# Designs tried in a protein design run: peptides against a protein of PDB entry 3H8D. Part 57

Target 1, 122 residues: chain A of PDB entry 3H8D
Amino acid sequence: DMKRQQRFFRIPFIRPADQYKDPQNKKKGWWYAHFDGPWIARQMELHPDKPPILLVAGKDDMEMCELNLEETGLTRKRGAEILPRQFEEIWERCGGIQYLQSAIESRQARPTYATAMLQNLL

## One batch from the design tools (peptide; made by RFdiffusion4, then SolubleMPNN)

Design b2_p13_6_s3 (from b2_p13_6, 5 letters changed)
Fold by OpenDDE base, seed 3:
Structure b2_p13_6_s3 (fold): chain B 122 residues (1-122), chain C 122 residues (1-122), chain A 13 residues (1-13)
Amino acid sequence: as target 1 above (122 residues)
Amino acid sequence: as target 1 above (122 residues)
Amino acid sequence: DEPIHPELEKWIL
């Protein structure tokens, strides 16, 4: 049921190559996740120097977080949880609507709250 | 459709009697709102010196915000929007589940995302 | 705060 709790998270990351550099030389990326109940529905990665990475459940499962929400510890990390709009705004800017739509049309997307919402939008 | 965007807001208020007092003598209350799409579904008021006020769509329409979400300007007020859990935690503590359940059972509650969620919980 | 899962450590600052 699409009445599962929708929760969104964001955590910063530093590139491996920058890990041991001085703080001023570490460029931050951002890892975003949308959980539809316990399982991830969408994942998104913003990088300082390469294109965004967009991932949707079903199509990209092997590249997405395999942990259920509770296992991630994200709900217990202060500042990790974000508002739905904080996710969606970036998702839209990164072409997420088209990406998910294409995944639905190719029958690669697993049905989630996100796919249902998109089907209502179109 | 219950796939409408669910948005939650909180704003502080000062009691009328405290309005013109010194800042240290103003006790803050909190006004909470849950919008199911454009329309309010639940409203809640925390007071420093009286019981919480709980309001649900259908039953309490005359006491609730009559403005649609866009008209309220809440979406444009920095710091007003809160996470769903920030609302639900307080709602539950204030007996909101029982209040809404009673409103459903008496046929006073207008169907909303909140009523549908409660029906799934019970 | 509890630490996040080690699988997410690659993302953590």
Scores: peptide ipSAE 0.134, ipTM 0.609, DockQ to the pose 0.509
Fold by OpenDDE base, seed 5:
Structure b2_p13_6_s3 (fold): chain B 122 residues (1-122), chain C 122 residues (1-122), chain A 13 residues (1-13)
Amino acid sequence: as target 1 above (122 residues)
Amino acid sequence: as target 1 above (122 residues)
Amino acid sequence: DEPIHPELEKWIL
């Protein structure tokens, strides 16, 4: 259903190796999520010291958030919700379009708002 | 096309009577817009001294923004774009659901994402 | 704010 609400979230993380350092010595990562209605469609992780991780529903379910949106508490965390473009800009820079496209082509991606948008774009 | 991007914006305004006052004596209003793809679907104006104005495409075209989204420059104005819920919460509080519903019933509203969402909700 | 689910706490500062 293309009438599902699309909501995007971002939360920071500090890598375990930095958890006890002074704030100035902690390199921050970012965890991103796109929820298509109640269920996650895309996940993205930016790390200070390794390549980004891109994940799409269907293909990467085991590595993605398994909670529905309400269960996460993200909607109730101030500053966690971001604009669609704040997600998409990073997604694009990380090669997310190609990643999702490949997942569609290999029939690994489950249909989501994201897959539909990509197919509209191409 | 339900695949159009939905984008929401808010910009402040100062009423003419307050334009030359000190900042502390200026009562701020807010102008809101919902763009369904390139075209405005809903507009809302909050005033410090009078009731809110609700406007929907088709019905209120003459009182609404006549520019397409790109022409407005809103996408390039930092802080202008807001989350969907930031718009919808105010829209709901102002009676926007009833206003849009009446516009649909009277066949004054042109079909937009907003009309489709309302019809899904009811 | 309500707490984030423990599954996500590992990501939260």
Scores: peptide ipSAE 0.133, ipTM 0.608, DockQ to the pose 0.529
Fold by OpenDDE base, seed 2:
Structure b2_p13_6_s3 (fold): chain B 122 residues (1-122), chain C 122 residues (1-122), chain A 13 residues (1-13)
Amino acid sequence: as target 1 above (122 residues)
Amino acid sequence: as target 1 above (122 residues)
Amino acid sequence: DEPIHPELEKWIL
């Protein structure tokens, strides 16, 4: 449905193992989310010392945020919301297009704005 | 079509009459645009000394930006793109909902993402 | 700002 708002968010995180280290020794990661309406469509995690994690709805539900957008509080956190391109640029750089395509081809992806956009591009 | 990207932009402007005044005497306004895919759906102008101008596609085509999004160069201007809420907050404050509703009811509005969203809300 | 849900706060600075 075209009426579902596409919203993108980014928040920094520190690894649990680094939580109590000195600031200089805390390695910062980034947690990204794409919400297609109230429900998450894509999740992405940039880690300082391991490959990025890419997750798509349908395939990776068990590993993704289970909260609806309102429950996350992201809409009420200043600076959390980002432009679509700020998400997509990282998504593409991390191989997100191929990842989502594979999920579609294997019939694992739940239809979302993201899957529709990809199918429009290919 | 849900595949049409919704993009919002804001740029400052100085009134022609103020262009050659000292900086302290230049009154800044703001030009806002909502693009539904390549074509403008809504335009809004905040002026320092007169009421805001609200414009909607179909009704106000003669007064709105005639360029497609690519032609405007807005996508290439750093800092021009804004979040949807940054547009909508001002739009609502300026009476944009009522303005667009009236345009729909009078059969003057061209169907856009904006008209569809409004019809979903009401 | 309102707090983010605890499920996310476990990561957040």
Scores: peptide ipSAE 0.124, ipTM 0.605, DockQ to the pose 0.530
Fold by OpenDDE base, seed 4:
Structure b2_p13_6_s3 (fold): chain B 122 residues (1-122), chain C 122 residues (1-122), chain A 13 residues (1-13)
Amino acid sequence: as target 1 above (122 residues)
Amino acid sequence: as target 1 above (122 residues)
Amino acid sequence: DEPIHPELEKWIL
């Protein structure tokens, strides 16, 4: 149901080679996830050296986290959970609206909270 | 150059939810990588619940490890490095030959040791 | 042993 809890997470990563460098020389990436109830709806990855990766349920299942939310351990990781807008702002800036729209139009997207909200927006 | 060192790695993963279950109830996946010198040429993922994922340099750069071999730390992880045949046997069984061939024919594949060897085989 | 790629570390043993 669309009344499921929407929860968002972000995990930083640093390349091993940069891990012990001075702060200014560490390149940080970010892994983002949107869970629509227990199941992931969207995933996004910001990398220090390459374009953002956007992934949507249905279209990109093989590239997205296969675990339900409880299995991930994200809810138990301090500092991992973020506010909806903290996800959506990045998603929008990275072209997520267009990406998901295209996935819907091509019938590749699985119905989620995100597909429903997008359809309301357009 | 094609005379670069070819090195292969495999790392197991277990889903967090299964981590503390009895051995029989743990579903193990495998992450595989082929490095052609310092750069990844092929990546492969065996999952307990879904189809294998095959990735080739050039075509799948955004889904593959972005780090050079040294940055990964794989060479310093005990038990990670495997023999060439241990990779190739799985690659072949998962349809890797056809996958890479198609990537070459569509001009999506970056030239690597793997593309060269495939072209010699066909 | 040294750390591996962080993206792998979140899932891999």
Scores: peptide ipSAE 0.081, ipTM 0.478, DockQ to the pose 0.192

Design b2_p13_6_s4 (from b2_p13_6, 4 letters changed)
Fold by OpenDDE base, seed 4:
Structure b2_p13_6_s4 (fold): chain B 122 residues (1-122), chain C 122 residues (1-122), chain A 13 residues (1-13)
Amino acid sequence: as target 1 above (122 residues)
Amino acid sequence: as target 1 above (122 residues)
Amino acid sequence: DEPINPKLEAWIL
């Protein structure tokens, strides 16, 4: 149901091994999430020293946030919510369109707002 | 190389949504890891309210700990290290043998001490 | 020992 609220979030992360290093020695990554209503539809992780990780609901559920949106507290975390385009631009750059398309074609993707939008695009 | 040190660890985890609840409302899970030398070979997650998660190197790398053993700090965490059998018994109960076998047969598993042992068993 | 959240740590900590 496309009437569900689409919300996007981003938070920085520091690798566990870097947590107690000097600030200059903490390599910063970024965690992104797209929630289609209460449930995650897409997740993306940008890393300073490895390829980005792209994840889509249905295919990658075990790798993705298992919490519903309310449980994450993201809506209450100042500065966490981002604009749709702030997610989509990075998603596109990381090959997210092809990744999601492949998941749809292999019948691994769970239907979400993201799958519907892609099906309209292609 | 089977001469690598095989080390096993377990730590409790609390779901993010439960972090700030009263202690009685924190559902406790368990995170298990088998390190074959510096690198993870198997990971397992026991949850209070969902099926266990089994993960094997090569197949599930994106879902598993990406840190080497030294980086994790697990060796310095009091009470984290467990006996091999403490891992294996739970692994067996959760269907880990079949899971790893399937990963080997599909050529998804990276060779580790765990794969070698299973190949000796079957 | 204090419990941690490995999953949480993996992607947000």
Scores: peptide ipSAE 0.107, ipTM 0.642, DockQ to the pose 0.104
Fold by OpenDDE base, seed 1:
Structure b2_p13_6_s4 (fold): chain B 122 residues (1-122), chain C 122 residues (1-122), chain A 13 residues (1-13)
Amino acid sequence: as target 1 above (122 residues)
Amino acid sequence: as target 1 above (122 residues)
Amino acid sequence: DEPINPKLEAWIL
């Protein structure tokens, strides 16, 4: 609910295939997470060579970070935490609004801050 | 309303009395602002030698930033924008919840995101 | 250039 803290994080990742290449040849992706209190509400992955991955709680639990916020250590990682808009801007560009909306309409999305905000917006 | 972007900023200030002192003798204060869309909703000032100042829209318009967000240039100032929690944590420590609540109860507070969130919280 | 969090790497990679 509204009492829970909304926190957003971003970390880079290197494709496994590029892991042992020289730094200049490592194509970087980005992993984004929105935590609604202790649990993730949305996850997003930008890749250098494939479509972005959008994930929402309830629907995509199996593919999302299973750790609670504290377990991730994200709150202790310098430079990992980002502003809400830094997440939302990318989320929107990737079609996240429609993705979450569809998950709500299909009754697949677990109620989160994200679902609540979307219902207020639409 | 919920469609408006909530953005938070922090900038340092030096007391006028310390303006011409050597840097090591300049006691720094902090100016905080919460913008609900284009207009400020809450303002807060930390001082090295006096109580914090808390201000809420409607009640304290005369003492708050009168510029809209765009006019402030805050969105263009590197390092000025902060996370919501970075504002809220200080706001709470300074008694901001009670301050805003009292302003609501006395019908002095202009409706903002801040007033709405407080009503949801209490 | 490694992922910042190995715990998350298992989910990302």
Scores: peptide ipSAE 0.076, ipTM 0.498, DockQ to the pose 0.255
Fold by OpenDDE base, seed 5:
Structure b2_p13_6_s4 (fold): chain B 122 residues (1-122), chain C 122 residues (1-122), chain A 13 residues (1-13)
Amino acid sequence: as target 1 above (122 residues)
Amino acid sequence: as target 1 above (122 residues)
Amino acid sequence: DEPINPKLEAWIL
């Protein structure tokens, strides 16, 4: 159902080890999510000190947000919602196209808006 | 084809009569557009000194942007693209739901993502 | 900014 709304979110996070440090010493990470309707389709995490983490529905369900969009409260968090391209630019830079493509080819990816768009692109 | 990308834009405009005035004396208006894939589906204009203008595809084609999205250059204009809700909030406030509903009922509206969503809402 | 939902916070913090 391609009538489902596609919504994208970004929030910062601080590592537990840095939570009590001075602001200048807190290494900020970024959490990104793509919701296809109520359910997450893609998730990624940017870290200052380790490789980015890419996650796709079906393959990585155990490591992804299990809450539906409304349960997250993200829609009520000011500044959390981002434009599609703001997500996709980072996704592409982190190798997301290749990651999702591999998940599709291995039959691990659950069908989402993201899988449909990738199949249209290739 | 609900796989078409929905993109929303907002740009300011200044009335010709105000173009040479001091900045504080320039009454700013706002031009909004919803593109359903390459083609405009909805347009609206907020004015400081007159009622808002609402336009929908099929009914108001002669008064709407005739350029496809790429031809407008809006995708290359920094700050022009906005979130769907940033468009819809203003659309709703200006009576856009009722305007589009009337256009559908009168058989003047061309089918778009907007008409499909409204029919799902009602 | 912080996550709003405690479960979400547990995933990313």
Scores: peptide ipSAE 0.072, ipTM 0.458, DockQ to the pose 0.479
Fold by OpenDDE base, seed 2:
Structure b2_p13_6_s4 (fold): chain B 122 residues (1-122), chain C 122 residues (1-122), chain A 13 residues (1-13)
Amino acid sequence: as target 1 above (122 residues)
Amino acid sequence: as target 1 above (122 residues)
Amino acid sequence: DEPINPKLEAWIL
């Protein structure tokens, strides 16, 4: 249902090797999530020293967040929630459109808000 | 080089949803790693409520530990290091032999101690 | 600032 709330979140992570270094030497990675209602639709990880990881519901379920949105506590974490465009801009830069398109074409993607919007775009 | 030290580690994790529950209600997952010298060769995850995840070097690099052994601090974490058989027993139960075999046959596996030993077995 | 994915929690945190 397109009436489901689309909510987006971002949290940083620091590599174990950088944990005890000076702040300027702690390279941050970023974990992103798109929730279509209670369940995750897309996940994305930006790393300081490796390629981005893109994940979509259906295809990548084993590697994605297993908790529903309420269980994550993300909605209660100050600074975690981001605007849709703050997610989409990074998603697009990382080749997310092509990634999701391929998942749809291979019949691996679960139908979500993301798949519906992409099918409107293409 | 077969002279590289083969070291194995296991650490527990608790699901975010269980973090603030009573100890008896915190279902533990288990993260396993096999290091062939300084670099990871195999990774395995046991979850309380989903199928095991098996990962092998070369094929699954993006999803595996990116740190070398020293950077992880695992060698200094009391109770983390396990015996080879403590890893292998679980690996075998999870179908790890077949998983690694398939990765070799598809030319996706990076040569490691694990691939060499499997080729001796088959 | 912890990842909520158990996989990340295991080896990143």
Scores: peptide ipSAE 0.092, ipTM 0.653, DockQ to the pose 0.088

Design b2_p13_7_s1 (from b2_p13_7 with S1D A7E Q9L)
Fold by OpenDDE base, seed 2:
Structure b2_p13_7_s1 (fold): chain B 122 residues (1-122), chain C 122 residues (1-122), chain A 13 residues (1-13)
Amino acid sequence: as target 1 above (122 residues)
Amino acid sequence: as target 1 above (122 residues)
Amino acid sequence: DLAELLEPLEELP
């Protein structure tokens, strides 16, 4: 069994309502993903005008990226890959630790590298 | 056993001969390191006026960083951490694959994440 | 869906 790589990505998005506006009127959001090997473990969405969205594997599968890492093309998109800390800093600020912890305690979380790391921290 | 993180770092250096020269006369080199958990697995040095230096754990321990990752302070140095590809691209260009392969075949290489990945590639 | 998210960005430099 090959050791799974922990890879993190961030891409901007424009909300549908702004898609056809002039560039100056497009408010940018940010889509974040943590992939534990080929499969997403955590997802986070920063929006310009609403609270951040936090998603964890097992609990939120229907709202998370359904593609494996290779299918996303993220590994081939220049500037998409970010350092772990660039993800974790935002994750922490958005209450991601508590969100994931609650998912673990409620037995909704699928085991991932993220769940293992959190359990090691507690 | 906690899964080891693969972390990569790059810092510039000025060669001793240029240390006390005017800034315009200091030719910059680059020091690269791959840490497999707390211990260095690969090291690479780009020099302004000589061939790159490639070093792998087990074979080149005496010429490599002897400090564990935490002792280096690299994790606390802003801008030092780089993405895996930022390391690997230079490593590949410098003949790092062949260098590591030769070290494995000669039984000089200490098993690391790097050796395992190379063996999976071949 | 990531494809929907990426679609506008493919038009960006």
Scores: peptide ipSAE 0.010, ipTM 0.557, DockQ to the pose 0.054
Fold by OpenDDE base, seed 3:
Structure b2_p13_7_s1 (fold): chain B 122 residues (1-122), chain C 122 residues (1-122), chain A 13 residues (1-13)
Amino acid sequence: as target 1 above (122 residues)
Amino acid sequence: as target 1 above (122 residues)
Amino acid sequence: DLAELLEPLEELP
């Protein structure tokens, strides 16, 4: 049902290797999520020292958040929710369109709002 | 097509009667809009001194924004775009659910994302 | 795991 609510979130993360370093030496990454209803459709990780990680439902399920939206607590975390464009701008810059397109073409992508939007765009 | 992007906006307004008053005497209202794709689906006005105004597409077209989203310039206005819940919270508090429901029942509401969501809710 | 990502952040001031 393409009528599901689309919600987007961003939280910072510290690399495990930096977890015990002085606060000033902790390089922050950013974890992004797109939820299509209760389940994640896209995930993205911006790292300070390596290429972005792009993940899409169906293809990358084992690397993505396995909790439903309510279980994540993201809706209750102040400042975690972001506008759709705040997600999409980064997604586009990181090559997310091409990544999802390839996942669709290879029949690895689970149908989501994201796949539907891409199919409408192309 | 229920796959259209849902975007929400809020801008302050000053009452015409207060337009020429000292800044300290200008009571601010808030204008809210929900766009279902390029066209407005819901509009809401919070006034400092009178009941909220609720408007829905089809029923209240003449009182609502007649410009498409791009024509409004809202997408280019910093701080104007808000999260869906920031709109819905106020909409619900102002009796928007009942208002839209009544518009549907009276066959005055144009089908939008908002009407579809309400139909799924009830 | 999101929890693993969030735990260190909850410890951030």
Scores: peptide ipSAE 0.010, ipTM 0.569, DockQ to the pose 0.047
Fold by OpenDDE base, seed 1:
Structure b2_p13_7_s1 (fold): chain B 122 residues (1-122), chain C 122 residues (1-122), chain A 13 residues (1-13)
Amino acid sequence: as target 1 above (122 residues)
Amino acid sequence: as target 1 above (122 residues)
Amino acid sequence: DLAELLEPLEELP
């Protein structure tokens, strides 16, 4: 539904192995989320020492945020919300278009704003 | 046209009277703009020592940014682009809903995304 | 789990 609000978020995370290291030795990853209305449509994780993790609704539900947007508290977390382009730029660089397209073609992707937008662009 | 990209920007300004004062004595205002596609739909100016200035397309064209979005360079200015809610929250607090509604009722407002959204909410 | 991601951040100085 094109009427649903598209909201994007980014939060840093520290690797479990770095949790108890000195701050200077804690390598940050970045957790990204795209919410299509109340539910997550895409998730992306940038790691300092491994390939990015790309996740799309339907295909990767069990690996993605299971909470609706309000339950996450992200809307109340200062600095968490980002612009659509801040998400999309990283998504594209990480191969997100190909990943989502492949999920659509295999019928693994749940219909979301993300799938609709991709289908309009291709 | 609901297909046009809605983009919001905020930049600080210093009052002309404060331009040559020490940095600590420069009271900042904030200039806000809502672009409905290439053209400005709403403009808002927050001043440290006077009421906010609210401007809407059609009614206030001569007081608003006359450049299209690309001509402004705002899309290329780091930190200028803001979230829709960052604009709307201030717009509401400054009486923007009443201001735009009055402009619509007087037939002074040019049709924009802003006018369409307001008409859907009322 | 988002809670797992957020918890360490809440404890970070």
Scores: peptide ipSAE 0.010, ipTM 0.532, DockQ to the pose 0.047
Fold by OpenDDE base, seed 4:
Structure b2_p13_7_s1 (fold): chain B 122 residues (1-122), chain C 122 residues (1-122), chain A 13 residues (1-13)
Amino acid sequence: as target 1 above (122 residues)
Amino acid sequence: as target 1 above (122 residues)
Amino acid sequence: DLAELLEPLEELP
């Protein structure tokens, strides 16, 4: 049911080389997730040194979070949950609309809230 | 030059849900790397809940470690370095030979110590 | 790359 709660999360990562550097000298990456109810619908990774990675359910299941939302502990991590727009803005900038659209057209995407919303947009 | 030092490393990871559990209740994953001199040649990820991930240089560069060995700090992490056979045994069990062979045949693999050794094996 | 995190590594879900 597309009435499931949509929740979005972001957590940082750092390169090993930057582990002991001062915060200003650490290059941060960011891991993003969109959960459609208990299950992930979209994942996105922003790297400091390489292009962003976009992943959508059905197509990229092997590369995405396999845990349900509760199992991730993200809901219990202070500062991890973000607003929908904080995810969508980055997703759009990184070509996420086209990526998901292509996955739908190739019949690789699993139906999610994200696919439904895209179908409403187009 | 294929005379470069071959070094192998392994580090564990845990699921977020297991972060505060007792060690016996944590499901460990393992991240493996083969460095051909300063640069990664193969990467392998063993997950507690999903199939292993195999990655080879050239084909999977975007998903692999982009840092040189020195930048990873792995050589300075106590217990991270492993013997070649500790890597190869797992690699073989997970279908790494076939994976690398396919990458060579498709001209996606970057030449490394690993590709050279495989060519000697076949 | 799971090495994007440092030991004890938290798996990026």
Scores: peptide ipSAE 0.012, ipTM 0.450, DockQ to the pose 0.061; fails the geometry check

